# Ledger of designs, part 294: peptides against a protein of PDB entry 6DSZ

Target 1, 361 residues: chain A of PDB entry 6DSZ
Amino acid sequence: NYVVTAQKPTAVNGCVTGHFTSAEDLNLLIAKNTRLEIYVVTAEGLRPVKEVGMYGKIAVMELFRPKGESKDLLFILTAKYNACILEYKQSGESIDIITRAHGNVQDRIGRPSETGIIGIIDPECRMIGLRLYDGLFKVIPLDRDNKELKAFNIRLEELHVIDVKFLYGCQAPTICFVYQDPQGRHVKTYEVSLREKEFNKGPWKQENVEAEASMVIAVPEPFGGAIIIGQESITYHNGDKYLAIAPPIIKQSTIVCHNRVDPNGSRYLLGDMEGRLFMLLLEKEEQMDGTVTLKDLRVELLGETSIAECLTYLDNGVVFVGSRLGDSQLVKLNVDSNEQGSYVVAMETFTNLGPIVDMCV

## One batch from the design tools (peptide; made by RFdiffusion4, then SolubleMPNN)

Design b2_p26_6_s4 (from b2_p26_6, 12 letters changed)
Fold by OpenDDE base, seed 2:
Structure b2_p26_6_s4 (fold): chain B 361 residues (1-361), chain A 26 residues (1-26)
Amino acid sequence: as target 1 above (361 residues)
Amino acid sequence: SREELEEALRELEESVKNPKLVYTVP
């Protein structure tokens, strides 16, 4: 009896940082196929706290804090459209992951989107948005007392959504998305009415963005708006201000992931398909009225890492590089560059044994 | 500019929210 010890998955397909175990703990949560790993970030590195088996591949993993929660809750959506909201509870040495709510959000009718599942949470925790199928936006209203995740669909006229986020600072939940039509790629916004279960016209749109615009970053206040990342350009738009840069360095490899460094959205990490790590910098301009506007965008090369599937800034210049194709890393950003001009130093490397090809022989 | 990057990186070190991470760098 060869007990084939089923090798635990090592390839990272998602990571998030927040306060899941307590209000005070900084956590790193790592998705490895069906496995969720929960770490506490400490001075000594990543301390493992709990591993959780999921009943399917994790497709979406997002931390959020509803009003009046002391710590973050975890939203998970699986590739089989099983949704849950998880809470961490500890009682002495007993650690429980509690399902606060669950549901299946699969539709009987719809074309699954070729770009996969997108899940987003409104910054004010009013709703979860899901792009699962072409021409549909699924909404899960967030209600504290509801143990059953109920969803409804809103029809999207835009059939080919590339990426979507909720914007910050909006009176109503507002999505910003990149979509493709026969004329090219465009950015549009919609307000989401929970009451009427429909889209209203959003605050702004931008037609004819870069043909390879692939990612939307929602920018917090005071800037607001969104960053759109393409192959050749990075653009900012907030309805009042538009700014675009085309740094030659980003043209060499496609940016595939991003993570916000600062709570105010002044800095972002960007990772490309070659494992290059960049800092995106938002330069502030203070107006005479005390309003803060975006003056400029800058991209600076930090160094090289494993090819990131996901990035999470932890604290103190420490970044987790979640890799699907290579070894995941804990890296430090240094103020001073090394002899090679890199600001990145690997602190810890987590061996990726590759995809478990289930050779069902 | 590199100077602005270095300033931005310095600000990250100064903006430590979790004192528990201060000693992770050997």
Scores: peptide ipSAE 0.373, ipTM 0.840, DockQ to the pose 0.682
Fold by OpenDDE base, seed 5:
Parts: structure tokens; C-alpha cells; sequence
Structure b2_p26_6_s4 (fold): chain B 361 residues (1-361), chain A 26 residues (1-26)
């Protein structure tokens, strides 16, 4: 009986940063297939706190803080459509991960989307949105007392959604999405009515964006709106202001992940398929009325890392680079570039042993 | 500009929320 100690998965398929263990602790949460690893970020590095086995591959992992919660809750959706909301609870030395709510959100009818599962949370924690199937947007209302995650579907006329996010600063939950039709790729917004279980017309749309527009970033207030990332261009739109840049440097490799650095959305990290790390900067302009508007967008090359599946800014210029294809890294962003012009220094590398080929013997 | 990037990076070092995250790069 060779107990093949099944090697723990090392490939990272998601990461998030927040305050999960306490209001004060900064946590890094890493999804490795069916495993969730919880770390506390410390001066000495990543301190492991707990590992959690999930009943399937983690497809969505998002931290959120409902009104009246002192710390973040964790939403997880698996590739088998098992949804849960998790809470960390510590009582002395006893550490428990409590399931506050759970449910299966699988539909009996629907074509699974080719671009995979998308899960998003409204910034005001009114709902979770799920793009699981073509032509459907699933809504999970967030209720504190609800132990059972109940969902409903809203029909999307747009069958080929590429990416979707909830916008910030909206009176009603509002989604912004890139979709493809026979005429190209477009951006549209919808308000989500929980009461009527339907879409209302959103604040804006942008037809005929770049043909390879692949990602939506929701921008917090005061800017609001969204950033649309393509192969050749980066576009900002908030309904009133439109701004596009086409920096030649991003054309060399497809941007595949992003992470917000600042709470106000002034800076973002971008990772491409070649392992290049960029900073996207939003230059502000203060108007005479005290309003802040976007003046310009800039993209700057920071350096090279492992090919990121996910990025998360921790603090003090420290970034976790979650890699599926290579080793994950903890990197430091330095103020001064090295001799090669890189601002990135690897602090720690986490060996990726590759896909566990389940040798069914 | 390179200067704006460097300023943005300085702001990250100054905006330390958790002083315990000061990884001394050796």
C-alpha cells in the first residue's frame, strides 16, 4: 500500500487581500485548486494560519464587508457551482471557519460560458452577481440573516459577455460589462433591480471598443466609472468622460490580470502573459467646484515577475504574484530602478510543482 | 514620466498602513 501522499496543489488560481482573520490583521488568501490557504501578512513574511479544503476547484474568491461587520467575509464559488460565505472565528487558540451561508447555484438549463465563471460583489454589498451561463446573469441577494444563498436569474440580451464588474457610487447596483456581437466588442451598463428582478438601463454605454477588449476594472469614487483593457488600448469611461490611451508597450503581450493599489483607484497593477508587471496611473485634475476628474492615464513598466494568474497588493510596495504556470512570488516595488531599469525585486519564491497529474493507477 | 512613477512608488512607501509589513529586503 504505497500511500502516495498526494502532493498538495501549488499552482495558484486566485488570490485576495483583506481583513479576514480580524479587523486589524492583513490577510493574504490563496486559492490552489480545491485548497484555500489563509496567511497573515507580517514583518517576517507570510504566516500560515489555516488551510481549508473546498468541495471543488475554487472558481471565485472575493472578500467583502457588509454593513455592521467588523471584518471581511469571504465569498467562494466552486467550479461545481457550490457557493458559500465564510467567516473566520478565533476563540483563544481555536480557529474555526464558519459557513454563514451556502447554496448550489447551478442551473439545470444553460450553456456554460466559454470565458468561464465570473463572480462579482456589489461594492455596497447589496448582491453578488454571477455570470455562469450565456445570456444569464445570476443574482444572489445579500441578507445577513440568510443562511441559504438563494439566487435568481436575469436574462442578458448580450450572449457573449467577456468580463463584468459592479460599478462604484451607484444608487442601484450597476454592472458594467464588455460583450461581443457580430459588429465587434462593446461596453454596456445595466442597473440591477432586486425588487423587479430585471435590468434597467444603465447610466452609459460605449459601442465599438477595441476588438480585443478583455477586462473591466470598476473605478472607485471620486473618479467612478470603469477602465476597459484591450490588447492595444486602455480606455476609461464614466458616462461623462471618455479617455483612451494606446501605449505601444502593452501591445507586446496581452494583459491578463489586474489589482487595485489605492482605495481611491488612482493606481493599478497589471500583469501580462510574458510576466511583465505594469503600473496603471490615473492622473487627477481638481476642478474649481472641488470635483476630481480624470486628467490622463499612464502605463509604466515596473519589471518582470512570474506569469501572474492573479496579483494582489499587500502594503509597503509588496505584491503577491500568484502564478499558475510558474512559481508564485512575493515581490517588492522599489522607488529606484536597478541597472536593468526594473523596479521589481523578488523577496520570496513559492515553487510550483506543476499540475498534479492524478495518475489514476 | 519616470519621475511620476518614482513619485508614485515613494507614495507607496510613505502610505504604509501596517508598519509590520516593512519587509527589509536584505
Amino acid sequence: as target 1 above (361 residues)
Amino acid sequence: SREELEEALRELEESVKNPKLVYTVP
Scores: peptide ipSAE 0.368, ipTM 0.843, DockQ to the pose 0.733
Fold by OpenDDE base, seed 4:
Structure b2_p26_6_s4 (fold): chain B 361 residues (1-361), chain A 26 residues (1-26)
Amino acid sequence: as target 1 above (361 residues)
Amino acid sequence: SREELEEALRELEESVKNPKLVYTVP
């Protein structure tokens, strides 16, 4: 009996920060294939709290706080389309991860999207949106009492969605997405009607964005709108204001991940395929009426890290760099650059032993 | 400008939500 001790996965394929264990705790959650690792962020670093085995590779992992919840809930979708909502519950020393809801969201028909699974949550926690298949947008209504995650599909006319997010500050749940057609890449918005189970016309669209536009960032209030990241350009649009920058530095390597630093969306971290870490800065302009508008966008190189699959800002300039290809890192952003002009210092490195090849013998 | 980046980074240090993380910095 060769007990092949299954090596624990070390490659990170997702990370998220929030308040999962309590309202007061800052948590880092890390997805490593089928494994979820839960940490508390402390003065001494990352304290491990719990590990959870999932019945499949984690494809989506998002924290959200429905109205009336004291702490964040965790949405997980696996690559096998198993969805669950998890709650952390501690009773003295007993730690339980409770499944609040679960379901399988696989369709019998549909072409799985080549760009993989996208899962998003409405900022007001009205629904979860899933891009699983070309030409379909799956909606999971969020109901507090629903233990069974039920989903429905809305047909998308746009077959080749590149990325999609829910916008902030919308009366109805509103998605913003980049899609490709024979004419190029475009940005469009749709309102999602839960009642009618259809799309309504969204507040704005932008035709003919950059050909390599790959990511949508939903910007919180007061700015609202979205940032569209391409290979050569970064654009902002909120329906009323458009702003584009083309910093030469981003042309060197494709930006592959992002994370919001500030709750108000003033700063973002960007990671590229070379392991470069950038700060995206939204400069504010306060109008005489007290409205805040975007004055300018700026990108600054912070330094170099492992190639990020995911980034998450913790606090105090500390960033977790989740890497699939290299070692994951905890890094500090310093105010002053080093002699090489880097603002990044590695605090901790987490060895990646490479992909676990499940050799089914 | 580098100055605006440094100011943005300074604001991160000043905007500490979890004071416990202040001590995780080597």
Scores: peptide ipSAE 0.312, ipTM 0.801, DockQ to the pose 0.680; fails the geometry check
Fold by OpenDDE base, seed 3:
Structure b2_p26_6_s4 (fold): chain B 361 residues (1-361), chain A 26 residues (1-26)
Amino acid sequence: as target 1 above (361 residues)
Amino acid sequence: SREELEEALRELEESVKNPKLVYTVP
């Protein structure tokens, strides 16, 4: 009986960096269809710690740290709407992944959104937000000691949400989203009331953004606000300040993923459909009153990688490039460009043997 | 400018939180 060891999935569909195994360890977590791979980032490279099988394809994977937790917890949502919060626990040599909470968040009624599943976590860990169905925003309150993930829906007037994030620095949990209507694409904000289970008017809106605006980046303090990425433009808005750039270089290929480099949101990595890697830079201006405002936005080409499905900055200029279509890579950003003008050097390449098409039998 | 990118990249090398994560680029 040759147990044909089913070939492990190699196509990456998500990656996150944080402190999951301990407060001190830097971890890389990689989603490969139904598999979660956990690594510790070391001077010698990626050390594998654990592989975990999930009850379906991973659709959302986010690290978060509630108040009083020493390390990050992991939120996972599957394509079958199974939600869980996972904790890493080590006891000597024994490694366990503990389910802190779980639930099924599928609705009996609703049209699944054409833009797929979106899952977001409030930066203050008050709630998880889910856009699963058109015209609905699902909220999972993050209460201590709740083993059952209970959710409720809030009706969205905006039926065609493209992307959504929670904003930073908001007294109440506040979402910012790009949506499409017959007049074009727009950005809107809503405050989420956990008590009333409704939306309140958010701090700002921007009507008539770029027609191909596809991504929202929530910017941490001191800047606050959001970056909206389109095909031709990158815009910043925080309610008080608006700034837009249209660098010609981004018109060549659609930006499809991003990752924050700095905790303060001064730098981001951007990946496009051609495997180009960019740095988005936020230039600070200190006002006379001590407030920090955004002076300018810049986009610089770093080099070429595999086509990223996801990006995550590790440390010391090291970036993990998670690829679905090609080989995943560990790359180094160098201070000096090579003879070709590239700042990117591949350190390691992880062979992608192709998507394991889970034949839904 | 290219100089500003190089400065930003230098700041990444200087901002190494964990000296043990210094990949010795061979």
Scores: peptide ipSAE 0.350, ipTM 0.829, DockQ to the pose 0.692

Design b2_p26_7_s1 (from b2_p26_7, 11 letters changed)
Fold by OpenDDE base, seed 3:
Structure b2_p26_7_s1 (fold): chain B 361 residues (1-361), chain A 26 residues (1-26)
Amino acid sequence: as target 1 above (361 residues)
Amino acid sequence: MAPPSTRYAGAEELREKVDLSKILAK
């Protein structure tokens, strides 16, 4: 009996924070290739709860809370296009991860997009959107009673989507995306009609954004709109207000990941390819009518970490830095800088033993 | 095997709301 102690994957390719085990628990979920690790964030640190083997490399991992659910559900899409919605269920000491719904969302025809798989969830939990193939946007309607994830495609005229998100505060599900054409990169919005299974004209567009615009962040209310991150610039747009900054400090290395710190979208963590950790701040202006508008954008260098594949703010200034290339870390953000001017202190390091190449024999 | 529990110094404060607005107010 060769107990092949299969070395567990250590490289992190995704992480999310939410309330998956209960409404009260704060969870850290970590994707390591085919493995999902579930932790409870406690005053004593990370408490392991469950590990789940997936039938493929995790490509998308998102928490969402449908109306009437007490805790978050987990959407997972694998690199082989297997989709599932998972629920945590505890009955005494018995812990089960229940598949609420599943399906394969692979198309027989389509060019896989060069920028890989993108999966997004509407903030109002009306649908899941998937960019899997060039010129197609796949929609999975979210229905409580449907154990089978059924999807349909909407044709995108924009063949080269770089990134896409659902916007907040929209009457209909609305996507915002960066795309490339022969003239450059642009931002566009579409409303998604579930009834007609088509796109309607979105509320705004921005032509000729920065050539290296690579990321879209959907901003919650009261600001709404989106942040577009490039190599040299960060731009906010909500249809009514446009604001761009070009802080020299971000030009040094490409920002590759982000995570929202505040529920209202006033702060975001940004990580670059050199392991620099930034805070993006949205400065508020209260109008006389009580509306909140964006006054300014600011970027602050916090410090250096492992090169982040993903970032997730936990609580109390603690951040999980998920690294694929290096060791993952728990870091503390401090109010006061150290002698080197860093606001970041490593609390714990998780050794990365390298990518487990699943040798498909 | 469950992953090892991770304990770190200051973990007790993890659930305390630190006003991070002060981090950048300097």
Scores: peptide ipSAE 0.030, ipTM 0.521, DockQ to the pose 0.513; fails the geometry check
Fold by OpenDDE base, seed 2:
Structure b2_p26_7_s1 (fold): chain B 361 residues (1-361), chain A 26 residues (1-26)
Amino acid sequence: as target 1 above (361 residues)
Amino acid sequence: MAPPSTRYAGAEELREKVDLSKILAK
């Protein structure tokens, strides 16, 4: 019996940072196809803690902290629509990943969306939202005592959702999404009623955004609102404030991933299809009444990395660059540029041996 | 989102220095 040690997947298809192992630990979680790798971020680097095999390719991986939880929980959705909420438990040297809840969220009817699976969590942990099928938004209510993830669908009039996020600071769970219709791409918001299982009118909309608007970033308070990233433009909208920039440098390659650096949403990392790493900055202005308003948006080129499938800021200017096409990296953001004008230095490189072709022999 | 940890050595100094907002604002 040649135990062909099935080569572990090396291509990264998702990464998240949070406090999964404890309230105090900063973790990096990496999705590599069916494998979840859990690291603790230390002063010396990444310490591996656990690897977990999943029953399918990880399509969504999000950390969230329900009210009253001391640490983050992990939501995973697989490409086969198996959903679970995982908890890390350590008892001495014993490490267990506990399934708090699970369910299959596949629908018998519906067209799988061409843009793939989108999974989002309400910042107040009231629900999980899933865009799996065109014209449907699936809601999983979050209840602490529910071991079975039950979902319901709300019909979306907008059939072609490009990206969707939950907004911050909303009394009711509110989604913001980019959608396409025959007239172009637009941004709309809906409030999600758990009671009525319907959408209500959201706080704002923006019709006729950039034709290639592809990503929504929900911005935390005090700014609130959302950033919409296109091919040529980056826009901010919160219902009261609208601001758009069109930095020429982003036109060269499509931005494909983002990650929030600051908890207050003042900075975001952006990665493009050429492996360029940018910083998006939200410049604030404090008004005389103590309100914080967005003054400007700025984009700066930091340097080049492997082509990011996902980005996550760790700590102390260290960024994990999860790559599907190339080697994943730990990179350091420096204050001063090198001779080439780069602020990015590779600290560690993780060899990508390519997709494990599941040769179903 | 929890504040960035200070686990990496020099994180506090870098928070002051890697105010990329100030550096990039020059």
Scores: peptide ipSAE 0.056, ipTM 0.534, DockQ to the pose 0.139
Fold by OpenDDE base, seed 5:
Structure b2_p26_7_s1 (fold): chain B 361 residues (1-361), chain A 26 residues (1-26)
Amino acid sequence: as target 1 above (361 residues)
Amino acid sequence: MAPPSTRYAGAEELREKVDLSKILAK
């Protein structure tokens, strides 16, 4: 049942980029409350392909490609804990969004976390992880033959998880998370055993990080590890190497979103609460043995945009700025600054008409 | 090794063309 709302939502709650419609197409997927908009990214701009009404507000939207799939699948979790895996199918002019799997992952008992729903996918597509409730980590094993999304909970000793990601390059699925306890904020890792349905000790931990550490970025190979973003500092840790920077420019406003630019994790876009757009750079050092290590971290101010709820790098320096509070934008990153010293130029602006109160009639 | 879900099969070439590192060198 497609819910046709009389007024289309304009506030963006999430955005992702990948190959959903085909292996060759580059797609931008935009979540606007209960609505999913699917675009093809073209040289001429965004071409709308399909709009889909979801059975609730989209809380998590992630693209992933299981082994042997030719294109990305879409994981959606709604605010009502309805989970689904969606596939795009086109047969001539007929476009269908197929539900590959679905399930409700709500628990009867649990305190919903104050920081909201977090959904993450293992880079090796072994599982989906969900932080829905304090003291619980929900696991959905990814099995191709299972049309019903089954989940189980693992107890977390850490009750106040702030952010969590799956790490790259781990033999077992491994989570890295920032949590708060009475002593401050810390970073910890756990391996997730599907067989035993428990946590094992992860490869590393970092106690007493910055008090306002709010985000974890999992870094792909060859670097591996994670970036921890705070109010005043950005740190990298991979179990062997630790590096921290405290650029004064990030102190002015809280970084609230990020997006990886390079597949190898060399660059990330960062957006703050003032609409400032930054580039985070991981500088490489090649060792004589051919190993690549992190040499340094740098942050550069690119310019200003609408206040980003989400960022996604498309292609050719084009970035989609999904905004909840302001107008969403397509922006171009330029090599040369304009007269104002900005490297950001707005290409297209999408008017935000404000919060649509879903009157579920 | 599962191929990393390259977000952009077509974008790798275009991502390389926008050497945003030059933004940082200025």
Scores: peptide ipSAE 0.044, ipTM 0.505, DockQ to the pose 0.124
Fold by OpenDDE base, seed 1:
Structure b2_p26_7_s1 (fold): chain B 361 residues (1-361), chain A 26 residues (1-26)
Amino acid sequence: as target 1 above (361 residues)
Amino acid sequence: MAPPSTRYAGAEELREKVDLSKILAK
C-alpha cells in the first residue's frame, strides 16, 4: 500500500498580486494546477493565509475591483471552463472563500484555440473577455447581483488570435489583440457592445507587426494604448503615437511573461525563456498642454532567475518569480549591481518537485 | 490598482533607491 501522499503541486502556472484579503493587505496569489495559495505580503516575507482546492486546473486567475468594492475579487477560470468570482471573507478567525458568482462557459461547438485559454477583465470592470475558441470572443458581463455568470459569444473575423487585452481609458470596453493571418501578424482593436452583443470598430489598428509578436500589454493612463512584444521588438501604440524599439538583448531569448510594476504603467518586468529578468521602461514626456506622452522605451537587463511562467511585482523591489519548470523564487531588485553585474538577488527559493503526475492508479 | 504597499522592511528606502530610473539612467 504505497500511500502516495498526494504531494501538493509545486509547479506554478499563475500568480497575481492585489488586495484580496482586505483593502490594506497586499496579497500574492499563486496557482499551482488545481490549487490556489493565498499569501499576505509582509515585511518578514510571505505569510500563508489560505489554500483553496479548485475543481480543475486554473487556467485564468485575475484580480479585479468592481466599483463599490473595498477589496479585489478574484476571477478564476478552469481548464474545464468553470468560471467563478471569489471573495475573501474573514469573520474573526474564520476565513471563508465565498463564491460570488459561478458558471460554466464551455461551448458545445467550437475549436479550442491552440494558444490556449485567454481571460481578460475590462479595467472598468464592465466585462470579462474570454478567448476560448477560434473565431469567438466570449463576454461575461459583470453585473453585481448576478450569481450566475452568463456569457455570450461575439464572432471574430480574426481566427488566430495570439493575445488579447482590454485597453484602459476607453468609453466602451475595447480589446486590443494580436492576430495572425496569411499576410502575417497584425494588431487590431474592437469596441465591445454589450447592448448589441457585437464588435464595433476600435480606435486603431496596426497591420504587419513583427512576425513573432506574441504579447499585448494594455497600458494605463496617462499613456494609454498597448505594448506589443515580439521576438526582436517592443512596440508601443495608442492610436496617435507609435514607437518601436529592437534591443538586441531581447533577441537572444523569447519574452514569455510580463508584469506591470507601477500603476501608471511606467515600468514592466519581462521574463524570457532563459530566466533573464528585464525591466521595460516607459519614459514620459510632459507636453506644454499638460498631456503626458511616451518619449521613449527602454529595456534593461536586471539579472537571472528561474524561468518564469509568471511574474508579479510585490513591493519594495521584491518580485515573485513563478516557475513551472524550475524553482519559484522571491527575488529582490537592487539599485546597485553585484560583482556579476546582476541587480537581482534571490531571497527565497521554493523547490519545484516537478509535475505531480496524477497517477490515477 | 492600489499603489504598491510599503510592507517590506526598507520599502521606502528601496523605493527611493530602486528608483529604477537610476538603474536605468546609467
Scores: peptide ipSAE 0.042, ipTM 0.533, DockQ to the pose 0.157; fails the geometry check

